# Designs tried in a protein design run: peptides against a protein of PDB entry 6B4J. Part 30

Target 1, 315 residues: chain A of PDB entry 6B4J
Amino acid sequence: DITMQWYQQLQDASMQCVLTFEGLTNSKDSQAKKIKMDLQKAATIPVSQISTIAGSKLKEIFDKIHSLLSGKPVQSGGRSVSVTLNPQGLDFVQYKLAEKFVKQGEEEVASHHEAAFPIAVVASGIWELHPRVGDLILAHLHKKCPYSVPFYPTFKEGMALEDYQRMLGYQVKDSKVEQQDNFLKRMSGMIRLYAAIIQLRWPYGNRQEIHPHGLNHGWRWLAQILNMEPLSDVTATLLFDFLEVCGNALMKQYQVQFWKMLILIKEDYFPRIEAITSSGQMGSFIRLKQFLEKCLQHKDIPVPKGFLTSSFWRS

## One batch from the design tools (peptide; made by RFdiffusion4, then SolubleMPNN)

Design b1_p11_6_s3 (from b1_p11_6, 6 letters changed)
Fold by OpenDDE base, seed 5:
Structure b1_p11_6_s3 (fold): chain B 315 residues (1-315), chain A 11 residues (1-11)
Amino acid sequence: as target 1 above (315 residues)
Amino acid sequence: MSMKKIPLEPP
């Protein structure tokens, strides 16, 4: 399976990256520990500062992240920090930055869906300039949310239940599995972030270049989902999240062919989802059904709430 | 009827 091969390649690259900066992470030297912490803060704090407030602030954050990745010194915590402070500094920062973008999907976007767009446009712009960060974003995303690949992890003989739950994307703490609602909320946030990334371009970059991971991956994701058996509650939830965020963009890009796909979802895929949906899980399916039927009726998919407008970039 | 696999590449 080409999709699973791609997944594995990204995971292998991510693991190799971790090994590359192991010297920095495992150092007992006080100065190395200080550098590590400074680099980690420099990589992650700007991402946490991303907000829907002003385009000018978003540009400052982008410029700071790009400067850090370019080997320039940046101010962080009142200190000058550079990836050149350690030979593994760049690899470490790229990894931690990518991890933080995915974490913002998992946490911030999960709680505030509109936050997907400012986070995604920064991530997309950084990915364009720093392809390795993009690959690491995918690796982190796929590991936390296998449904972003997409695939549904299977239980293997001899596997511990907790390990299977973690493979599915559940958090397991003190032998307690995460509640389903919290799990779906986190997965939704990550899918929404992904759906935003694939459609957004940094407005101050070279727009003549092809998006490094564009809407063709949105089509691919949908096609792959539809080619698989649905998973109870998960498929209906994440399909809604994806279509709500990037359905308008996919409609504009693929037009009649995308409408054919939506008709196929309604006619062929909804019965399959319904067949595996319990009465207690009908809420997610009903939400998806109502959204898609409304889109088909109106022959339009709305622009998602929080989509960045020209007025945002002038603020 | 087995649903025809949707092509993974866009048209």
Scores: peptide ipSAE 0.480, ipTM 0.894, DockQ to the pose 0.682
Fold by OpenDDE base, seed 3:
Structure b1_p11_6_s3 (fold): chain B 315 residues (1-315), chain A 11 residues (1-11)
Amino acid sequence: as target 1 above (315 residues)
Amino acid sequence: MSMKKIPLEPP
């Protein structure tokens, strides 16, 4: 399976990255520990400062992240910080930055869906300039949300139940599994972030270049989902999230062929979702159904709430 | 009815 090979390759690359900077992360030296913390803060704080408020502020954040990744000194916590402070500094920062982008999907976007767009446009722009950060974003995303690949993890003989739950993307703390609503909320945030990344380009970059992970991956994701048996509650939830965020962009890109896919979802895939949906889970399916039927009726998919306009970039 | 596999590559 090509999709699973791609997944495994990204996980292997991510694991190799961790091994590469293990010297920095495991160091007992006080200076190395300080450098590690400074680099971690320099990588993650700018991402946490991303907001929907002003395009000018977003540009400042982008420039700071890009400067850090380019080996330039940046101000963080009142100190000058550079990836050159340690031989493993760049690899560490790339990994932590990618991890933080995915974490913002998991936390911020999960709570505020409109936050997907400013986070995604920065992530896309950084990915364009720093492809390794993009691969690491995918690796982190796939590990936390296997449905972003997409695949549905299976229970294997001899596997602990908790390990299987973690593979499915659940958080397990003190032998307590995460509640389904919280799980779906986090998965939704990550899928919404991904759906935003694949359609957005940094407006101050070279737009003549192909998007490093563009809408073709959106088509692939949908096709893969539809070629699989649905998972109860999960598939309906995430399919809605994906279509709400990137449906308009996919419609513009693939036009009639995308409409054919939407018709196929309604006619062939909805019955399969409904067949596995319990009465208590009907809310997610109903939401998906209502959204898609409205789109088909109006022959239009709305621009998602929070989509960045020209006025945003002039602020 | 065997759902026709959707091509993974865009048109």
Scores: peptide ipSAE 0.484, ipTM 0.894, DockQ to the pose 0.706
Fold by OpenDDE base, seed 4:
Structure b1_p11_6_s3 (fold): chain B 315 residues (1-315), chain A 11 residues (1-11)
Amino acid sequence: as target 1 above (315 residues)
Amino acid sequence: MSMKKIPLEPP
């Protein structure tokens, strides 16, 4: 399966990255520990500062992240920080930056869906300039949310239940599995972030270049989901999240062919979802159904709430 | 009936 091969390649690349900076992360040297901490803060704090407030502020954050990744010194915590402070500094920063973007999907976007767009446009712009960060974003995303690949992890013989739950994306702490609502909330946030990334371009970049991970991956994601048996509650939830965020963009890009896909979802895929949906899970399916039927009826998919307008970039 | 596999590549 080419999708699973891609998944594995990204995971392998991520693991190799971790091994590359192991010297920095495992160092007992006081100076190395200080550098690690400074680099980690420099990589992650700007991402946490991303907001919907002003385009100018977002540009400053982008420029800071790009400067750091470019080997330039940046101010962080009152100190000048550079990836050149350690031979493994760049790999470490790229990894931690990518991890933080995904974490913002998992936490911030999960709680505030509109936050997907400013985070995603920065991530997309950084990915365009730093492809390795993009690969690491995918690796982190796929590990936390296998549905972003997409695939549904299967229980393997001899696997502990907790390990299977973790593979599914559940958090397991003190032998307690995460509640389904919290799980779906986190998965939703990550899918929404992904759906935003694939459609957004940094407005101050070279727009003549092809998006490094564009809407063609949105089509691929949908096609792969539809080619799989649905998972109860999860598929309906995440399909809604994905379509709400990037459905308008996919409609504009693929036009009639995308509408054919939506009709196929309604006619052929909804019965399959419904067949596996319990009465207690009908809410997620109903939400998806109502959304898609409304889109088909109106022959339009609305621009998602929080989409960045020209006025945002002038602020 | 197995849904016909949707092509993974866009048209």
Scores: peptide ipSAE 0.484, ipTM 0.894, DockQ to the pose 0.675
Fold by OpenDDE base, seed 2:
Structure b1_p11_6_s3 (fold): chain B 315 residues (1-315), chain A 11 residues (1-11)
Amino acid sequence: as target 1 above (315 residues)
Amino acid sequence: MSMKKIPLEPP
């Protein structure tokens, strides 16, 4: 399967990256520890500062991240920090930055869906200039949310139940599995972030270039989901999240062909979801159904709440 | 009826 090969290649690249900077992460030297902490802060703090407040602030954050990745010194925690302070500094920063973008999906976007857009536009712009960061974003995303690939992990003989739960994307702490509502909330945040990334371009870059991971991957994701048997509650939830965030963009890009896909979802896929949906899970399916039926009725998919307008970039 | 596989590549 080409999709699973792609998944594995990204995971292998991520593992190789970790091995490359292992000397920095495992060093007992006081200077190396200081450099590690400074680089980690320089990579992650700007991402945590991303907000919906002003386009000018978002540009400053982007410029800081780009400067760091370009080997330029940046101010972090009152110190001048550069990836050149250690031979493994760039690999470490790229990995930690990518990890932080995905964490903002599972935490910030999970709680505030509109936060997907400012995070995603920065991630997309950085990905355009630093392709390795984009690959690492995908690797982190796929590991935490296999549904972003998409695939449904299977239980293998001899596997511990907790390890299977972790492969499904559940957090397991002290032999306690995460509650289903919290799990779905985190998965929703990551899918919404991904759906935003594939449609957004950094407005101050060279927009004539092809998006490094564009709407063609949105089509592919939908096609792959529809080619699989639905998973109870998960498929209905994440399909809604995806369509709410990037449905308008996909409609504009693929027009009549996208509408045919939506009709197929309604006519062929909804009965399959409903057949596996318990009465207690019906809420997720109803939400998806109502959204899609409204879109088909109006022959329009609304622009998602929180979408960045021209006025945002002038602020 | 097995749903016809949707092409993974966009049109």
Scores: peptide ipSAE 0.482, ipTM 0.894, DockQ to the pose 0.694

Design b1_p11_6_s4 (from b1_p11_6, 6 letters changed)
Fold by OpenDDE base, seed 1:
Structure b1_p11_6_s4 (fold): chain B 315 residues (1-315), chain A 11 residues (1-11)
Amino acid sequence: as target 1 above (315 residues)
Amino acid sequence: MSMRKIPLEPP
């Protein structure tokens, strides 16, 4: 399976990255520990500062992240920080930055769906300039949300139940599995972030270049989901999240062919979802159904709430 | 009826 090969390749690359900077992370030297902490803060704090307030502030954050990744010194916590402070500094920063973007999907976007767009446009712009960060974003995203690949992890003989639950994306703490509502909330945030990334371009970059991970991957994701058997509650939830965020963009890009896909979802895929949906899970399916039927009826998919406008960039 | 596989590549 080409999709699973791609997944595994990204996971392997991410693992190799961790091994590369292991010297920095495992060092007992006080100076190395200080450098590690400074680099971690420099990589993650700017991402946490991303907001919908003003385009000018977003540009400042982008420029700071780009400067750090380019080997330039940046101010962080009152200190001058550079990836050149340690031979493994760049790999470490790229990994932690990518991890933080996915974490913002998992936490911030999960709670505030509109936050997907400013986070995604920065992530997309950084990905364009730093492809390795993009690959690491995918690796982190795929590991936390296998449904973003998409695939549904399977239980293997001899596997511990907790390990299987973690593979499915559940958090397991003190032998307690995460509640389904919290799980779906986190997965929704990550899918929404991904759906935003694939459609957004940083407006101050060279727009003549092809998007490094564009709407063609949105088509592929939908096609792969529809080619699989649905998973109870999960598929209906995430399909809604994806279509709400990037449905308008996919409609504009693929026109009639995308509408054919939506019709196929309604006619062929909805019965399959409904067949595996319990009465207690009908809420997610109903939400998806109502959204898609409204889109088909109106022959339009609305621009998602929080989509960045020209006025945002003039702010 | 095996649902016809949707092509993974966009049109």
Scores: peptide ipSAE 0.494, ipTM 0.905, DockQ to the pose 0.684; fails the geometry check
Fold by OpenDDE base, seed 3:
Structure b1_p11_6_s4 (fold): chain B 315 residues (1-315), chain A 11 residues (1-11)
Amino acid sequence: as target 1 above (315 residues)
Amino acid sequence: MSMRKIPLEPP
């Protein structure tokens, strides 16, 4: 289908990117190794510094990332670093930057849901100026969280169980599969980050341009999820995460049509989720149900906690 | 409305 074709195209582009900078990554030359490490740090450290503290600091981080991607020298680890230090430097930095954004969803947002917004607004702004970074963000996100596409990977004949678990997004280390709670926590972080990206625009950019991956993809994600059979625990968890983060924005954008979708979720989709939910997984479903029923009752979806306000940008 | 027929494109 078209969604899977899109997924595969992004994965192919990501793989091609890796091949393009293979010379840099596989080099045994001491100088090339140094350049690689410097570029990797320059790409990833600024993303790690993103916080909810001040808008001015966020702008500095954005400007640094943009400068790096623009071929300008930036200070990193006390050294001047530029993508021009190697012919494959730009491709490498774009890939590593995108990877780091997704990793922040997987780790930081997973632990602190409010962190989704400052990370997402930087990612969105960078994506607007550097579309290839956006495509690579999607590629990394889809690989780690197939539910962000969305699709549910299936077991194929001859596949090792561990490989199937990895395809589902589980971490497998030393033949031990990740615990379900940790898995869902990571998936939640990535979905929350994605839900934030599709609704946020960098406030200092050209707002007249169309969002490179906007709320229309939020609608598409929901529609695709609802057109699929639910997956035990996963669907209820991630649907809640998504709606909590971007439900307000989708409501504002699509109004009555979005409310119709919410009613459909309650009336037609909840019974399907409940039918596959074990007693031990009921908590996730109950949370989703309570949230959606509250929204329908109040005819309002709250602005998510951590949403960036005008006061944040003045700080 | 059949769940199988939600349009992927927004209204």
Scores: peptide ipSAE 0.483, ipTM 0.898, DockQ to the pose 0.519
Fold by OpenDDE base, seed 5:
Structure b1_p11_6_s4 (fold): chain B 315 residues (1-315), chain A 11 residues (1-11)
Amino acid sequence: as target 1 above (315 residues)
Amino acid sequence: MSMRKIPLEPP
């Protein structure tokens, strides 16, 4: 399976990255520990500062992240920080930055869906300039949300239940599995972030270049989902999240062919979802169904709430 | 009826 090969390749690359900077992370030297913490803060704090407030602020954040990745010194915590402070500094920062973008999907976007767009446009712009960060974003995303690949992890003989739960994307703390609603909320946030990344480009970059991970991956994701049996509650939830965020963009890109796909979802895939949906899970399916039927009826998919407009970039 | 596999590559 080409999709699973791609997944594994990204995971392997991510693991190799971790091994590359292990000297920095495992150092007992006080100075090395200080550098590590400074680099970690420099990589992650700007991402946490991303907001829907102003385009000018977003540009400042982008420039700071790009400067850091370019080997330039940046101010963080009142100190000058550079990836050149340690030989493994760049690899470490790229990894932690990518991890933080995915974490913002998991946390911020999960709670505030509109936050997907400013986070995604920065991530996309950084990915364009720093492809390794993009690969690491995918690796982190796929690990936390296998449905972003997409695939549905299966229980194997001899596997611990907790390990299987973690493979599915659940958090397990003190032998307690995460509640289903919280799990779906986090998965939704990550899918929404992904759906935003694949359609957005940094407006101050070289727009003549092809998007490094564009809408063709959106088509692929949908095709792969539809080629699989649905998973109870999960498929209906995430399919809605994905279509709400990037359905308009996919419609504009693929026109009639995308409408054919939506018809196929309604006619062939909805019965399959409904067949595995319990009465208690019907809410997720109904939400998806109502959204898609409305789109088909109106022959239009709305621009998602929070989509960045020209007015945002002038602020 | 097995759903026809949708091509993974866009049209």
Scores: peptide ipSAE 0.489, ipTM 0.904, DockQ to the pose 0.693
Fold by OpenDDE base, seed 2:
Structure b1_p11_6_s4 (fold): chain B 315 residues (1-315), chain A 11 residues (1-11)
Amino acid sequence: as target 1 above (315 residues)
Amino acid sequence: MSMRKIPLEPP
């Protein structure tokens, strides 16, 4: 399976990255610990400052992240910080930056869906200039949300139930599994972030270049989902999230062929979802159904709420 | 009837 090979390659690359900066992570030296903490803050704080308030502020954040990744000194916590302070500094920063982007999907986007767009446009722009950060974003995303690949993890013989639950993306703390609503909320945030990344380009970059992970991956994601048996509640929820965020962009890109895919979802895939949906889970399916039927009826998919306009970039 | 596999590559 090509999709699973791709998944595994990204996980292997992520693991190799962790091994590369293990010396920095495990160092008992006081100076190394200080450098690690400074680099971690420099990588993560700018991402947490991303907001929908002003395009100028977003550009400042982008420039700071790019400067850090380019080996230039940046101000963080009142100190000058550079990846050149340690031979493993760049790998560590790339990993922590990518991890933070995915975490913002899991937390911020999960709670505030509109936050997907400013986070995604920065992530896309950084990915264009720093491909390794993009690969690490995918690796972190795939590990936390296997449905972003997409694949549905299976229980294997000899596997602990808790490990299986974690593979599915559930948080397990003190032998207590996360509630389904919280799980779906986090998965939704990550899928929405991903759906935003694949359609957005940083406006101040070289737009003549091909998107490093563009809408062709959106088509692939949909095709793969539709080629799989649905999971109760999960498939309906995430399919809605994905289509709400990037459906308009996919429609504009693939036009008639995308509409054929939407018709196929309605005619062939909805009955399969409905067949596995309990009465208590019908809400997610109904939301998906209503959205898609409205799009088909109007022959239009709305621009998602929070989409960045020209006025945002002038602010 | 096995749903015809949708091509993973866009048109």
Scores: peptide ipSAE 0.492, ipTM 0.904, DockQ to the pose 0.684

Design b1_p11_7_s2 (from b1_p11_7, 3 letters changed)
Fold by OpenDDE base, seed 4:
Structure b1_p11_7_s2 (fold): chain B 315 residues (1-315), chain A 11 residues (1-11)
Amino acid sequence: as target 1 above (315 residues)
Amino acid sequence: MPLTKIPLEPE
């Protein structure tokens, strides 16, 4: 289908990107290795510095990332670093930057849900100026979290169990599969980051332009999820994560149509989730159910905790 | 029961 084609196209583009900078990554030359490391640090360190502390600091980080992607020299590790230091430098930096954004979803947002918003607004702003970074963000996100596409990977004949587990998004190390709670935590972080990206615009950009991957993709994601049979525990968990983060934005954007969708979730989809939910997994479903029922009752979806306010941008 | 098909785009 068209969704899987889109998924594959993004993966192909990502793979092609890796091949493009293979010369840089596989070089045995000491200078090339140095450039690689400098570029990698320049691409990733600013992202790791993103925090909820001050809007001014966030702007500095954004400007640094944008400068790097624009071919301007930036200070990193006490050295002047530029993507022009190597012909594959830009491709490498775009790839590593995108990878780092997704990793922050997987790690930082997973542990601190509020971190989704400052990371996402930077990612969105960079995506607006550098579309290729956005495509690579999606590629990395989709690979680590197929539920962000969304699709549920299936076991194929002849596939090793570990490979199937990896396709599902589990980490498998030394023949040990990741615990379900850790898996869901990481998936939640990535979905929350995605849900934040699609609704946020960098406030210092041209906001008159269309969001490069906006709330229409939020609607689409929900529609696609709801058009699929739920996956035990996963669907309830991630649907909650998504709605908690971007439900308010979707409500504001699509109004009555979105409320109709929420009613359909309650009336038609909840029974399907419940039917496949074991007693031990009921917690995730209950959380989703309680959230949605509260929203329907109050005719409002709350602004998510950690949402960036005007005061943040004045700080 | 077949899944209710939700449009991928809003009306």
Scores: peptide ipSAE 0.431, ipTM 0.880, DockQ to the pose 0.797
Fold by OpenDDE base, seed 1:
Structure b1_p11_7_s2 (fold): chain B 315 residues (1-315), chain A 11 residues (1-11)
Amino acid sequence: as target 1 above (315 residues)
Amino acid sequence: MPLTKIPLEPE
């Protein structure tokens, strides 16, 4: 399977990246520890500062991240920090930056769906300039949310239950598995972030270039999901999240072909979801159904709440 | 019923 090969290649690349900077992360030297901490803060703090307040502030954050990745010194915590401070500094920063973007999907977007757009546009712009960061974003995303690939992990003989639960994306702490509502909330945030990334371009870059991971991947994701048997509660939840965030963009891009896909979802896929949905899980399915039926009825998919407008960039 | 196979790329 080509998709699983792609998944594995990204995971392998991510693992190799971790191995490349192991010297920095495992060093007992006080100076190396200081450099590691400074680089980690320099990579992650700007991402945490992303907000919906002003386009000018977002540009400042982007420029800072780009400068750091370009080997230029940046101010962080009152100190000048550069990836050149350690031979493994760039690999470490790229990994931690990518991890932080996905974490913002998992945490910030999960709680505030509109936050997907400013985070995603920065991530997309950085990905365009630094492809390795993009690959690492995918690797982190796929590991935390296999449904973003998409695939449904299977239990293998001899596997510990907790390991299987983690493969499914659940957090397991002290032999306690995460509650389903919290799990779905985190998965939703990551899918929403992904759906935003694939449609957004940094407005100050060379927009003549092809998006490094564009809407064609949105089509592919939908097609792959629909070619799989639905997973109880998960598929309905994430399909709604994805369509709410990037449905308008996909509609504009693929027009009649996308409407045909939506009809197939309603006619062929909804019965499959309903067949595996318990009475207690009907809320997710009903939400998806109502959204899609409204779109089909009106022959329009609304622009998602929080979508960045020209006025945002002038602020 | 078999799953309707949707093309992975738009036609």
Scores: peptide ipSAE 0.440, ipTM 0.885, DockQ to the pose 0.820
Fold by OpenDDE base, seed 2:
Parts: structure tokens; sequence; C-alpha cells
Structure b1_p11_7_s2 (fold): chain B 315 residues (1-315), chain A 11 residues (1-11)
């Protein structure tokens, strides 16, 4: 399976990255610890400052992240910080930056769906200039949300139940598994962020270049989901999230071919979802069904709420 | 019923 090979390659690369900067992370030296903390803050704080407020502020954040990744000094916590302060500094910053982008999907986007777009456009722009950050974003995303690959993890002989639950993306603390609603909320946020990344380009970059992880991956994700048996509640939820965020972009890109896919979802896939959906889970399916049927009826998929407009970039 | 295989890439 090519998709699973790709998944494993990304996970391996991520693990190798961690091993590369382990000297920095495990150091007992006071100066190394200081550098680590400064680099961690420099990598993560700008991402947390991303908002829907103004395009000018978003550009400042982007420029700061790009400067840091380019080996230039940046101001963080009242100090000048550079990845050149340690031989492992760049690898560490790339890893922590990628991790933070995914965390914003898991937390911020999960709670505020519109936040997907400003986060995604920065992530896309950084990915274009720093491909390794993009690979690490995927690695973090895939690990926290296997449905973004997509695949459904299976229970294997000898596996602990808690480990299986974690593989599925659940948080397990003190032998207590996360509630289903919280789990789905986090998964939704990450899928929405991913759906935004694959369609957005940083407007101040060289847009003549091919998107590093563009809408062709959106088509592939949908095709792969539809080629698998649905998972109760999860498939209906995430399919809706994905289509709401990037359906308009996919429609514009693939036109008639995409409409054929939507018809296939309605005619062939909905019965499969319905067959495995309990009465208590019908809400997610109904939401998906109503959305898709409305799109088919109107022959249009709306631009998602929070999509960045020209007025945003002029602010 | 068998799943209809959707191409992983658009035609």
Amino acid sequence: as target 1 above (315 residues)
Amino acid sequence: MPLTKIPLEPE
C-alpha cells in the first residue's frame, strides 16, 4: 500500500529528526537548556499569535517564522534568538514549529473553525519555502489523526487497549479514555486545518510554483475515504468537515469530475454510512447528508466561512 | 456490496 508506505516514511523521518536534536533536548548544560527554551518559544509563540484580525499582522508573523528558519536572528521574549545558537537548533525549531501548527488544528480550529484559514495560509507559505516543515506537519498530523492519511488503525494481537485507543487518536489519561465528543472535536479541527492547507497559497510568494501539497491530495483523500468501509460517526463527521472547508476549491479545480464524486457519495456511500449508524449517532450523518444534498441541488458548494478575502490582506 | 473503487487521481 503506497499510502501506508508514505505514512511510515513520514513517521520515520519525524523520529529521525527527534534523534538528531536529542543532544539539545537531553542536555543538562544550563546554556543548552536556555537555548532550547528560547528556540522553543521562538518557534511556537508566533503560531499562537495567528488570528483572523488583520492581514498585515499575519504577514509579520510569517516573516518572523521565515526569518527564524532562515538562520536570521529574531526577537523572542525580549532576547535575540537564532537557530545558529546550536548545531541542532534548526532541526529542533522545524519539529516544534510543525508540532505547533498541528496543535493549533487540534485546539484552536477545533473550537473556532474559522481559524483554520489564517493558520493554514501561513503553514502553506512556510511549507513552500521550507519543505521539511511540511513533512513534519504531515507526520504530526498523521500521528494524532490517522484519518488524515487516511487509515483506520486496527487492534493487533498482544496490543494493550490503551495503546490501541491512542493509535485511534484518543487521549488516554490515568487509564481514562477521552469522551467521544471531545475526540471528534479534535479530529475535526485537524481535518479542517488540513483541508485549508491543501487549497491555500501564501499571496506574497511565487504562486507560479506548484503547491507543495495541493488539491490533488484533497482528491486522493476523498477517494481513499470512499474506498474504505465507513467508521461509525467518525467518517460522517470528518467527511463533512473536509467538504465544508475545501469542497468549493475542489469543485472549482475538478468541476464535472468532482460533481461525479459527490453523486457517488450520495448514491453509493450514504447507504453504507446509514447502515452502520445508530439512532444516537444520526446527527453527524444527517448533517453530512443535508450539506451534500443542498450542494447537489444548488449545483454549488459555498465558500467556507472564514475564507480569506482581498479585504483581509489589505488590513 | 463491494465498494466502487474511485480513482486516487482525477482523469
Scores: peptide ipSAE 0.432, ipTM 0.881, DockQ to the pose 0.809
Fold by OpenDDE base, seed 5:
Structure b1_p11_7_s2 (fold): chain B 315 residues (1-315), chain A 11 residues (1-11)
Amino acid sequence: as target 1 above (315 residues)
Amino acid sequence: MPLTKIPLEPE
């Protein structure tokens, strides 16, 4: 399967990246440890500072991240930090930056859905200038949320239950599996972030170029999801999240073809979801159903709440 | 009923 091959290739590339900066991460030298921590902070703190407050602040954050990735010194923690401080510095920063973007989906977007858009537009812009960061974003995303690929991990004979749970994207701490609601919340955040990335372009870049991972991947994701049997609660939840965030963009891009897909979801796929949905899980399905039926009735998909407008960029 | 196969790329 070509999708699984792509998944594996990205994971392999991510693992190879980790190996390239192993010298930095495993060093016992005090100076190397200091550099590592400085680089880690320089890579991650700007991402954590992304907010919905002002476009000007977002631009400053973007410029700082881009400067760091370009080998320029940046101020972090009161010190001048550069990826040139260590031979593995760039690889390390790219990896940690990508990891942090996905983590913001997992945490910030999960709790505040509107945060998807400012995070995504920065991620998209950085991806355009630094393709390796984009690949690493996908690798981290796919590992934490296999449904973003999409695929549903299966239990194999001899596998430990905890390992299977982790493959599904659950956090397991002290032999306790994460609660389902928390799991779905994190998965939702990551899917929403992904759905935002594939539709957004950094407004100060060369927008004449093709998006490095654009809406065609949104179509593909939907097609792949719909070509699989639904997973209880998960499919209904994430399908809603995805459509709420990028449905408007997909509608504008693919028009009649996308409406045909939505009709197919209602007519052919909803019965399949309903058939596997318990009474306790009906909330997720009802939410999806109501959203899609409203869209079909009105012949329109609303612009998602938090979508970045011209007024945001002028602030 | 078999799943309707949706094209992975738009027409």
Scores: peptide ipSAE 0.438, ipTM 0.879, DockQ to the pose 0.823

